Peptides against a protein of PDB entry 6MBK. Designs and how they scored, part 63

Target 1, 240 residues: chain A of PDB entry 6MBK
Amino acid sequence: GFEMVNFKEEGFGLRATRDIKAEELFLWVPRKLLMTVESAKNSVLGPLYSQDRILQAMGNIALAFHLLCERASPNSFWQPYIQTLPSEYDTPLYFEEDEVRYLQSTQAIHDVFSQYKNTARQYAYFYKVIQTHPHANKLPLKDSFTYEDYRWAVSSVMTRQNQIPTEDGSRVTLALIPLWDMCNHTNGLITTGYNLEDDRCECVALQDFRAGEQIYIFYGTRSNAEFVIHSGFFFDNNSH

## One batch from the design tools (peptide)

Design b1_p26_2_s3 (made by RFdiffusion4, then SolubleMPNN; from b1_p26_2, 9 letters changed)
Fold by OpenDDE base, seed 1:
Structure b1_p26_2_s3 (fold): chain B 240 residues (1-240), chain A 26 residues (1-26)
Amino acid sequence: as target 1 above (240 residues)
Amino acid sequence: FPIEQSGSRGKGERDFTPLFEHVAKY
């Protein structure tokens, strides 16, 4: 009921190929298609994960390394998804000097610098881990782990990570959700949930969409500063 | 369980056909 289209202003997004009614389930993604902390644990990263406290404590970093390992694996199950990810982002980790200078007049500057500092420290830590840890020897990134690689992976996760329940529903974990993460934002209500019975993410239409219209979702209530930091864009019609 | 999206989808031409084909198998 939808296709991927490069819109002039918003970039890539979903376009309806038929009329979709409000509250209609138009998109679902089974758990098996997701990149999750659990899939990271079950991958080539698993042995290292089991011995590194930071990977265990920070699911977003586990996902970042999962992305890097799978991107470097030609036969990865997630190659169809990973190849759809942008090579660069408009997030603060990619800001040029002029963009950072512009932010100096805003309240966001402290968060931006904190993000830079944290990302650099994490890279330095994991560079050493990858060079010295026995379980890192089998990782496809062993011989090629640059700051640019890490920045990309962290930015990919930062812009696309979602909270979902674990398979048993006992805890919350992090996931990247293919196709669904291509829905652009509009004002409204959250219309995406996780169905534990069917073990899938489910998205229902926020409103009626006609064939040929872009399908938007509501990302949640956020400030423009939060959109810049987390999403790399401003939303002029933000009612927050 | 509500799911919130976080971020920018980046720039550049990309082929989504393999992803659609992959997802359609499930």
Scores: peptide ipSAE 0.439, ipTM 0.883, DockQ to the pose 0.791; fails the geometry check
Fold by OpenDDE base, seed 4:
Structure b1_p26_2_s3 (fold): chain B 240 residues (1-240), chain A 26 residues (1-26)
Amino acid sequence: as target 1 above (240 residues)
Amino acid sequence: FPIEQSGSRGKGERDFTPLFEHVAKY
């Protein structure tokens, strides 16, 4: 019922190939297709994860390393998804000096600098871990782990991470959700949820969409500052 | 359980066909 299209102004997004009615379930993604903290634990990263407190405490970093490991694995189950990820982002970690200077006039500047410092510190920490930890020896990124790699992975996760329930519904975990994460934002209500019975993410249409129209979703309540920091864009029609 | 999206898509041409084909298997 949809296709991926490069919209000139908005970049890639989902376009309806048929009429979709409001509240129609038009997109679902089973858990097995997601990149999750659990899939990270069950991957080549698992042994290191079990021994590193930061990976255990920070699911977003676990996902970042999961992305890097799977990207470096030619036979990765997630290659089809990873290949759809951008090589660069418009997020603060990719800002040029002039863009950072522009942000100095905004309240976001402190958060940007915090991201820079934290990301750099994390990279330095994990560079050492990857080089020295016994369980890192089998990681495909051992001999190729640059700041650029880490920046990319962290930015990928920052822009695409979602909270979903664990399989038993007892806890919340983090996930990257293929295809669904390509829906562009509009004002409205949250129309995506996790169906535990069917063990899948489900997205229902926010409104009627005609064939040929872009399918938008509501990302949630965010300030423009949050959009810049977390999504790398402003939403002019943001009511919040 | 509602899911909120963080949603930056980055720039550049990309082929989504393999992903669509991959997802269609499940």
Scores: peptide ipSAE 0.449, ipTM 0.887, DockQ to the pose 0.811; fails the geometry check
Fold by OpenDDE base, seed 3:
Structure b1_p26_2_s3 (fold): chain B 240 residues (1-240), chain A 26 residues (1-26)
Amino acid sequence: as target 1 above (240 residues)
Amino acid sequence: FPIEQSGSRGKGERDFTPLFEHVAKY
C-alpha cells in the first residue's frame, strides 16, 4: 500500500500507492525483522555482551555494536535494512567547525561537548575491549573498528532507536524498526504501537491518505534536537 | 504500547527495493 519516494523538500518518505483510510493498519513490522537488544544478545556479539558490563547496562551501545557487526557481515539478515541507512548524519557528532561555533553561543554547547567527550571515551574503551577480550576475536569488526564506524553506529541508533516491549511484555527494550523509521513527521497523535499478541509493531494512518500522497506520522512531543542531546549523554562516570 | 519516532531519516540517494522485498517475505 506504500512505496519509498524521494520528496524534494522532505527527502525520502513513504507514499501511498492506494487510498488509505484514517485508522487503517497500513504498516506492520514483526519483531523478527527488528534489530533489538535481544537480537544483539543472540548474535555473534552475544558472548562479549555477556561479559561486558557496559554493553549490558547500555542498550543503545549494544545496538550500536550489533549494527556494526551486522554491517560487517555480508550474509547478515539485516543487510537489506542496513544498506538503507544514511552514511552520515546531521547530528552534533558530525558538525563542522562553523556549526560548533554557532552552538558556542547557545546553551546547547555543554551538551554537545559532553556528547563528544562521552563518545570518544566509549570508543577508546571498546577499542581496548575489542583488542584484548577473547570473545571479541569472533567479531567481524575485530581488525576494523574506527572512530568513524563507532560515530556512525551511535548516530544511527541515536536517531532511530525506539522503546518496545520484550516478547513477554515484562520489560521495555530498544529496537530499530525498518521501513517505519522512514515515515516523515506531521502534527497529530501517536499512531504507532506494539501488538504483543501478534508480536509486531503496528502503524495506523493518522488521517485519510489518497494514492500518491505522502504518509506522515506524528513522532511525539520531543524534538529531534532534544533526542540528539539526550541520547548523547553517555554516563560520564565511566572511570575508564 | 505507543512507539515514538526519534530521529532523522538522513539524506542521500538510496535503494529501498531490497528492503521492501525482504520485508514482504514476512
Scores: peptide ipSAE 0.445, ipTM 0.886, DockQ to the pose 0.545; fails the geometry check
Fold by OpenDDE base, seed 2:
Structure b1_p26_2_s3 (fold): chain B 240 residues (1-240), chain A 26 residues (1-26)
Amino acid sequence: as target 1 above (240 residues)
Amino acid sequence: FPIEQSGSRGKGERDFTPLFEHVAKY
């Protein structure tokens, strides 16, 4: 009932191919298609994950490395999804000097600098881990792990990570949700949930959409500043 | 269990056909 379209101002988004009624289930994504902390644990990253405290403590970093490992794997199950990710982001980690200077007049500058510092420190740490840890030898990124790679992966996760239940529903984990993460934002109510019985993400229409209209969802109550910051700042507080 | 989007989508031309085809298998 939808297709991907490049809209002039919003960039890529979902367009209805038929009339969709409010509250109609129009999009679902099974767990098996998601990139999750669990899929990271079960991947080539698993052995390293099991021995690195930071990967274990920070699910977002685990997802970032999962993205990098799968991106470097031509036959990755997630290649179709990874290829849809942008190569660059409009997030603070990609800001030029002038953009950072502009932010110096705002309270957000401290958070931006913190993010830069933390990301750089994490890169330095994991560079050493990848070079020295025995379980890193099998990682496809072993000989190609640049700051740009890490920045991209961290930014990808930061801008696309979602909280979902574990398969048994006992805990919350992090996931990247293909297709669904391409829905652009509008004001409204959260219309996406996780169906544990069917083990899938389910999105119902926020309103009636006619054929040819863009399908929007509500991301949550965030200020524009919080959107820029939270799209950039989910890093520190997600110690799960 | 409600799911919130985290935010920013990058710009640029991308091919989503492989993803749609991949998802359609499930």
Scores: peptide ipSAE 0.435, ipTM 0.881, DockQ to the pose 0.591; fails the geometry check

Design b1_p26_2_s4 (made by RFdiffusion4, then SolubleMPNN; from b1_p26_2, 10 letters changed)
Fold by OpenDDE base, seed 5:
Structure b1_p26_2_s4 (fold): chain B 240 residues (1-240), chain A 26 residues (1-26)
Amino acid sequence: as target 1 above (240 residues)
Amino acid sequence: FPIEQNGSRGKGERDFTPLFEHVAKF
């Protein structure tokens, strides 16, 4: 019912290939297609995850490393998805010197510098972990882990991470949702949810869309700028 | 369970055909 199209102003987005009615379930993504903290635990990253307290405490960093490990794995199940991710982002971590100088006149500069500092510190920490930890030896990124890699992975997760329930619905976890994360934003109501019975993300149409129209969703009340600045979700209760 | 999206898009040409083919298997 939809295809990927490069729109002039919005970039890539979903276009309807048929008429879609308001509230019609037009897109669903089973859990097995998602990149989650659980899939990270079950991957080659699992042994390191089980021993690193930062990976355990910060699901977004776990997802970033999951992305890097899977990107470096030619036979990764998620290669078709990872290849669709941008190579660069319009986020503060990618700002040029002049863009940062312009921000110096704004109140946002403190948050930008904090993000830079935190990202650099995380990179330095994990560089050492990857070089020295026994469980890092089998990671495909062992011999190729640059700041640019980390910046990309963190930015990918920051811009695309979503909260979903665990399989049993007992907890909230983080996920990257293929295809769905290509929907561009419009004003409206949240029309995406997780169906635990069918174990899938489900998106219903915000409005009627005709064949050939771009399919928009409402991202929520947060601005794109706010999404870019939010680097650190502490999930305190991920004790399991 | 409502899902909110984070919205920054990056630049670059990308092939989505493999992803569509992959997802179609499920």
Scores: peptide ipSAE 0.442, ipTM 0.884, DockQ to the pose 0.547
Fold by OpenDDE base, seed 3:
Formats: structure tokens, sequence, C-alpha cells
Structure b1_p26_2_s4 (fold): chain B 240 residues (1-240), chain A 26 residues (1-26)
């Protein structure tokens, strides 16, 4: 019902290949296709996750390491998705000196510096963990863990993480949602939800889309700027 | 359970065919 197209003004997005009616379920993504904190726990990262308090407390960091481990694994189930991720981002962690100077005149500068500091500290911590922890020996990134790798993974998660229910619906977890995360934004209402009965993300059409039209969704009321700032500090207080 | 999108701009040419083929299996 849709294809990926590079739109000149908006970059890549979804285009309808047929007429789609308002409220029609045009896109669904089963849990098994998602990259989640649970899939991270069940991966090669699982043994380290079970022993590292920061990975346990910060689901976004767990997802970042999950991305790095799977990217470094040629036979990863998620290779088709990971290969579609951008190599660079327009997030503060990628800002050039002039962009940072521009922000110095804004209130956002403190948050940007905090994000830089926190990301650097996290990298330094996990570099040591990967070098010294016994369970890190099996990680495909053990001998190839750079700040650039970490920056990319953190930025990927920051720009693409979504809250979804756990399989039993008892808790909220974090997920990356393939294909759906390529929808561009328009004004409207949230039309994506998680169906626990079918264990899948479901996206219904915000409006009628004709064949050949770009399919837009409403991202929510948060500005991209606010989300970028908040995602750097996702403390999931999952105690225990 | 509503899902909000956080904004993903992908820069550069990318081949999505493998992803579509992968997802179509499910």
Amino acid sequence: as target 1 above (240 residues)
Amino acid sequence: FPIEQNGSRGKGERDFTPLFEHVAKF
C-alpha cells in the first residue's frame, strides 16, 4: 500500500501506492520486528545487561548498545532496518562550532552542554565496562567501540525511540519501529497505537491519501527541539 | 496506547528494498 520515496523538500517519506481512506489501517509492525529493551535483554547484550546497573536503569542506553551490537553483527535480524538509518544526524551531538555559537545566545545552550557532558561521561564509563567486564568479551563491538559509534547510536535512539507496552501490558518500554519511523509530520491527531491483542504497532490514516500522495502522520505536540533535549536524560527509574 | 513519533530525518540516498522485503515476511 506504500513505498519509500525521496521527496525533494522533505527527504525520505512514505508514498501511497493505492488510495488509502481515512482511519484505514495501512501500516502495522509486529513486536518481533521492533528493536526493544526486551530484545536487547534477549540478545548478546543480555549477560552484560543483567550485571550493569546503568543499562538496567536507562532503557535508551540499552537500545543504543543493542543497535551497536546488531550493527556489528552481519547476520543480525535487524540488518535490513539498521542499514536504513542515517549515518549522521542534525542533533546537538553533531553540531558544528557555528551551530553551538548560535545556541549560546539561547536558553538551550545549557541543555546542549549537559547533553555533551552526559554523553561523553556515558561513553567513558561504557568504554571501561566493555574493556574490563567478563560479559563484554562476547560483544561484537568489544574491539571497535568509538565515541562516534556511541554518538550515532544515542542519536539514533534519541530521534526514533517510542514508548510501547510490554508484551503483557503491565509496563511501558522503549522501542524502535521500522518503516513507521519514516513517516513525515503533518498537523493532526495521533493515529498510531499499540494493539496488545495482536502484539503490534498499528497506524491508521489521518486522512484520505490518493495513490501517489505522501502519507503523513502527526508526531505529537512536542517540538523536535524539546524531544532532543529530553531524550538525552531518559532516566527510566526502573528500580530493580 | 498512543505512540508519538520523535522525528527521523534520514539524509542521503538509501536502499529500503531489503527492509520492505524483510517486513513483508511477517
Scores: peptide ipSAE 0.435, ipTM 0.888, DockQ to the pose 0.546
Fold by OpenDDE base, seed 1:
Structure b1_p26_2_s4 (fold): chain B 240 residues (1-240), chain A 26 residues (1-26)
Amino acid sequence: as target 1 above (240 residues)
Amino acid sequence: FPIEQNGSRGKGERDFTPLFEHVAKF
């Protein structure tokens, strides 16, 4: 019912190939297709994860390393997804000096600098871990772990991580959701949920979409500042 | 369980055919 299209202003997004009615379930993604903290634990990263307190405490970092390990693995189950990720982002970790200077007079500047410092510290920590930890020896990134790699992975996760329930529904975990994460934003209501019975993410249409129209979703109530920090874009029609 | 999205799709041409084919298997 949809295809991927490169729109002139929004970049890549989903376009309806047929008429879709409001509240119609048009997109679902089973858990087995997701990149999750659990899939990270079950991957080549698992032994290191089991011994590193930061990986255990920070699911977003676990996902970032999972993404790097799988990207470096030609036969990775997630290669079809990883190949769709951008090579660069418009998020603060990629800002040039002029973009940072533009933000100096804004409330966002402190969050940007915090993100820079945190990311740099994390990289330095994990560089040492990868060089010295016995369980890092089998990681595909062992001999090639640059700040650029880490910045990319962290930015990928920051822009695409989602909270979903664990398989038993007892806890919340983090996931990257293929295809669905390509929906662009509009005002409205949250129309995506996790169906535990079928063990899948489900997205219903926010409104009627005609064949040829872009399919938008509502990301949540956010300020433009939050969009810049978390998503790297402004939403002019944002009512918040 | 509601799911919120963060955004940023990035720039540049990319081939999504392998992803569509992969997802269609499930």
Scores: peptide ipSAE 0.449, ipTM 0.889, DockQ to the pose 0.788
Fold by OpenDDE base, seed 2:
Structure b1_p26_2_s4 (fold): chain B 240 residues (1-240), chain A 26 residues (1-26)
Amino acid sequence: as target 1 above (240 residues)
Amino acid sequence: FPIEQNGSRGKGERDFTPLFEHVAKF
């Protein structure tokens, strides 16, 4: 009922190929298609994950490394999804000097600098881990782990991570949700949920969409600034 | 369980055909 289209102002988004009614289930994504902390644990990253406290404590970083490992794997199950990710982002980690200077007059500058500092520190830490840890020798990124790689992966996760339930519904985990993460935002109500019975993400239409119209969803009540600055650095307190 | 989106999709040309084909298998 939808296709991917490059819209002039919004960039890529979903377009209806038929009339879609309000509250109609038009998009669903099974767990097996998601990149999750669990899929990271079950991947080539699993042995390192089991030994590294930061990977265990920070699901977003686990997802970032999962992205990097899978990107470096030509036969990765997630290659079709990874190839749809932007090569660069308009997030603070990609700001030029002039953009940072513009923010110096705002309270956001402290958060931007914190993000830069934290990301650089994380990179330095994991560079050492990848060079020295025995379980890192099996990672496809062993000989190719640059700051640019890490910045991209962290930014990808920061802009696309979602909270979903675990398979048993007992805990919350992090996931990247293919196709659904391409829905552009509009004002409204959250129309996406996780169906535990069918083990899938489900999105219902916020309103009626005619064939040829862009399908929008409501992202949530958070500001874009809050999403960009804060969403990248959640500690998974549930790992303790 | 409500799911919120978290930000920018970035710019640039990308091929989504492989993703659609991949998802259609499930």
Scores: peptide ipSAE 0.442, ipTM 0.885, DockQ to the pose 0.554; fails the geometry check

## One batch from the design tools (peptide)

Design b1_p27_1 (made by RFdiffusion4)
Fold by OpenDDE base, seed 1:
Structure b1_p27_1 (fold): chain B 240 residues (1-240), chain A 27 residues (1-27)
Amino acid sequence: as target 1 above (240 residues)
Amino acid sequence: SLVPVLRYYPTDEDDELLNELLDEAEE
């Protein structure tokens, strides 16, 4: 019912190959295909995860390192997904001087500088960990861990991480959802739910889509400022 | 039943927690 397409302005997205009706279940992704904190723990990152308090406490950081490790692994199951990810993002971590100057008149400037500082500090910490920790020797990024790598990973997670239930439904965890997150964003209602019985994400169509149209989904209600800071998206009809 | 899947954006509390953890690790 859909195909992956590289759109001119939006990069990779999904296009309908047939007419899809509103509320039609057109896409589902089983848990086993997701990049999760659990899959990070079960990967080559696992031993380090088990001994680093920050990785244990911060699921988003665990996902970032999981993403970096899998990207550096030619035979990774997630290579097809990773190849669809942008090489750069519109997040503040990638802002040029002119973009920063433009934001000086807004409240967002404080968040931009904070994000720069925090990300740099995180990188410095983990650079030391990777250089000195015994369990870091097996990581594919051991001898190649740059700020650009970290910036990319945290930006990828920042813009794409989702809350899903754990397998038993008792807690919430973080996940990157391949295939599903190729849908570009639009305003609307949440149309993705997790089916615990079948252990999968299920997405229903936000609206009618005709054959040949790009499929959009709504990721959540945010102000334009929040979208810029955390997602790199901007909608004129949203509040700033 | 379905549990809503929500995009998660870092909160101020997340940033504070991470900074606290970094402070502790640097001591």
Scores: peptide ipSAE 0.581, ipTM 0.935, DockQ to the pose 0.902
Fold by OpenDDE base, seed 2:
Structure b1_p27_1 (fold): chain B 240 residues (1-240), chain A 27 residues (1-27)
Amino acid sequence: as target 1 above (240 residues)
Amino acid sequence: SLVPVLRYYPTDEDDELLNELLDEAEE
């Protein structure tokens, strides 16, 4: 009921190929198609993951490396997804000198510098790990791990990671959701939920969409994300 | 019932934890 389209102003998005009614389940993504911490552990990254405390503790970093490993793997299942990701992001890590100069007069400059410094520090650490750790020899990144690679990966994860339940529903984990995250954002209600019984993400239409219209979803606000982080998953008014 | 899927935005606590882990690794 939808197709991927490159929209002039918004980049890649989803377009309805038929009329979709509000609250209609039009998109679902099984867990096996998600990029998760678990899939990272089960990938070529697994041996290193099992021996690196930072990868184990930081799900977002695990996802970043998972993304890099899969990008470097021509036969990766996620190649079609990865190819849809932006090559650059509007994150502080990509700010140019003029943007930084503009922000020097604002309090935001501290956050920019902090993020840059932290990311550089992380890269330095993992560069050493990749160069010296025995299990890093299995990674396709061994001889081609650059700061640009790392910056891209962490930015990709930072902008696209989602909270989903673990398979048993006992915990919350992080995931990149292919296809689903191609929907551009609009204001509204959360219309995506995880169905534990069917082990899939389910997205219902925020509104009526006619054939040929772009499909928008609401990813949630930062406040929503923070709330979930602190309060855990409670049954939101996802009437689905 | 569905568990809401929400975009996760990194927090300052995430950065602090990562920095602590890096500190430990550099010792």
Scores: peptide ipSAE 0.579, ipTM 0.934, DockQ to the pose 0.641
Fold by OpenDDE base, seed 4:
Structure b1_p27_1 (fold): chain B 240 residues (1-240), chain A 27 residues (1-27)
Amino acid sequence: as target 1 above (240 residues)
Amino acid sequence: SLVPVLRYYPTDEDDELLNELLDEAEE
C-alpha cells in the first residue's frame, strides 16, 4: 500500500500506492525488526553492554552504539534502514559557526554548548572503553571510532528513538522503528501503537491518503513524551 | 490493547544521569 520515495524537499518518505482510509492499519513493524536495547544486548555489543554501567543505564546510548555497530557490519540486517538515515542532522551538534554565533545572542547558546561538551565527554569515555575493554575487541568500531561517528549515532537516536513496551509489557524500552521512521512528520494525533499480543508496532492512517500522496504521521510532542514518562502508558481500553 | 508509541525526547534528567555516570567512571 506504500512505497519509499525520495522527495526533493523532504528527503525520504512514504507514498501511498493505493487509497488509504483514515484509521486504516497500513503499516506494522514486528519487534524482531526493531532496533531496541534488547537487540543491542543480543548483538556483538552484548558482552560490552553487560560490563559497562553507562550502556546499561542509558538506553539511548546503548541504541547509539548498537546503531554504530550495525552500520559497521556489512551483513547487518538493518543495513537497508541505516542507509536511509540522514548523514547529518539539524541538532546543535551539527551547528555551524555562523549558527552558533547567531545563537550567542540567545539563551539557547548555553544548551548548545552544554550538549556539545557533554557529547564530547561521552565520546572520550567510550573511546577509552573501546580501546581498552576486552569485550570491545570484537566490535567493528575498534579501529574506527571517531567523534563524527558518535555524534551521528547520538543524533540519530535522539531524533528517532521511541518508547515501546518490553516484550512482557512490564516496562518501557527504547527503539528505533525501521520503515515507520520513513514517514515524515505532520501535526495530528498519535496513530501508532504497540500491539503486545502480536508483538508489533501498528500504525493507522492519520487521515485519508490517495494513491500517490505522501503519507505523514505524527511522532508526538515533547509534552506527550514527558507525559508518558511521568504517567506511564495509558492503556486506553478502546477495544474497538 | 495498544500501547501508544511515542517519540522519546531526551530530558534534562537523562543528561544529568549520564553526567553523573561519567563522573563516577572518572573517579
Scores: peptide ipSAE 0.582, ipTM 0.935, DockQ to the pose 0.636
Fold by OpenDDE base, seed 5:
Structure b1_p27_1 (fold): chain B 240 residues (1-240), chain A 27 residues (1-27)
Amino acid sequence: as target 1 above (240 residues)
Amino acid sequence: SLVPVLRYYPTDEDDELLNELLDEAEE
């Protein structure tokens, strides 16, 4: 087994409660527990989704709004998951002045500014949509949709979204994977697969973990620069 | 059989598409 623990520097993570062997299936998450584009379509967001071309075209944006709607819903099935999400991220959208100044000497500054500008533009668009669109009246965020909300949701999705197959396996869709994404990142191999027969994500241990050790997984290969920009992660031993 | 679950990082193409959609919506 495992348990959620708040680690000092890494925030929330998973800790082994027993010895786990490498390649052992220690964690699985059924599709019904995932936040997906499909669950967004089937939620209170559905009517607006069906009328907004951006939500339809951009699965990540659909997930962001899905996350916001569920966060604003006290009885949301995903409340336990949402409560585990960071309130802020190490993404450029949260950079302080000193961090931005430091990046001015790097090529990353252009990406930072672009991301900020684009996010602000997206917010402005959706603010208008939420205020004026008839189907937005059903959303719990109707009277509470701030840039901070949008920044948080976009950052949550940007750092946590995964590609999984659709239920029939015919396409790839985007999903947030509760519990699983509480594992902090390490360099290694992909050890998570989707089992279409059982309709669940399955994670096997990257290595042996002893009881009491933090469980790490590998999210994918990125350069440190890309992790900083898109994930907020930074590992010295990470390859590009 | 398992389908690999991969973290999806934003791409420049995603940003471009979104900006195009925003441009169209603002017209």
Scores: peptide ipSAE 0.581, ipTM 0.936, DockQ to the pose 0.871

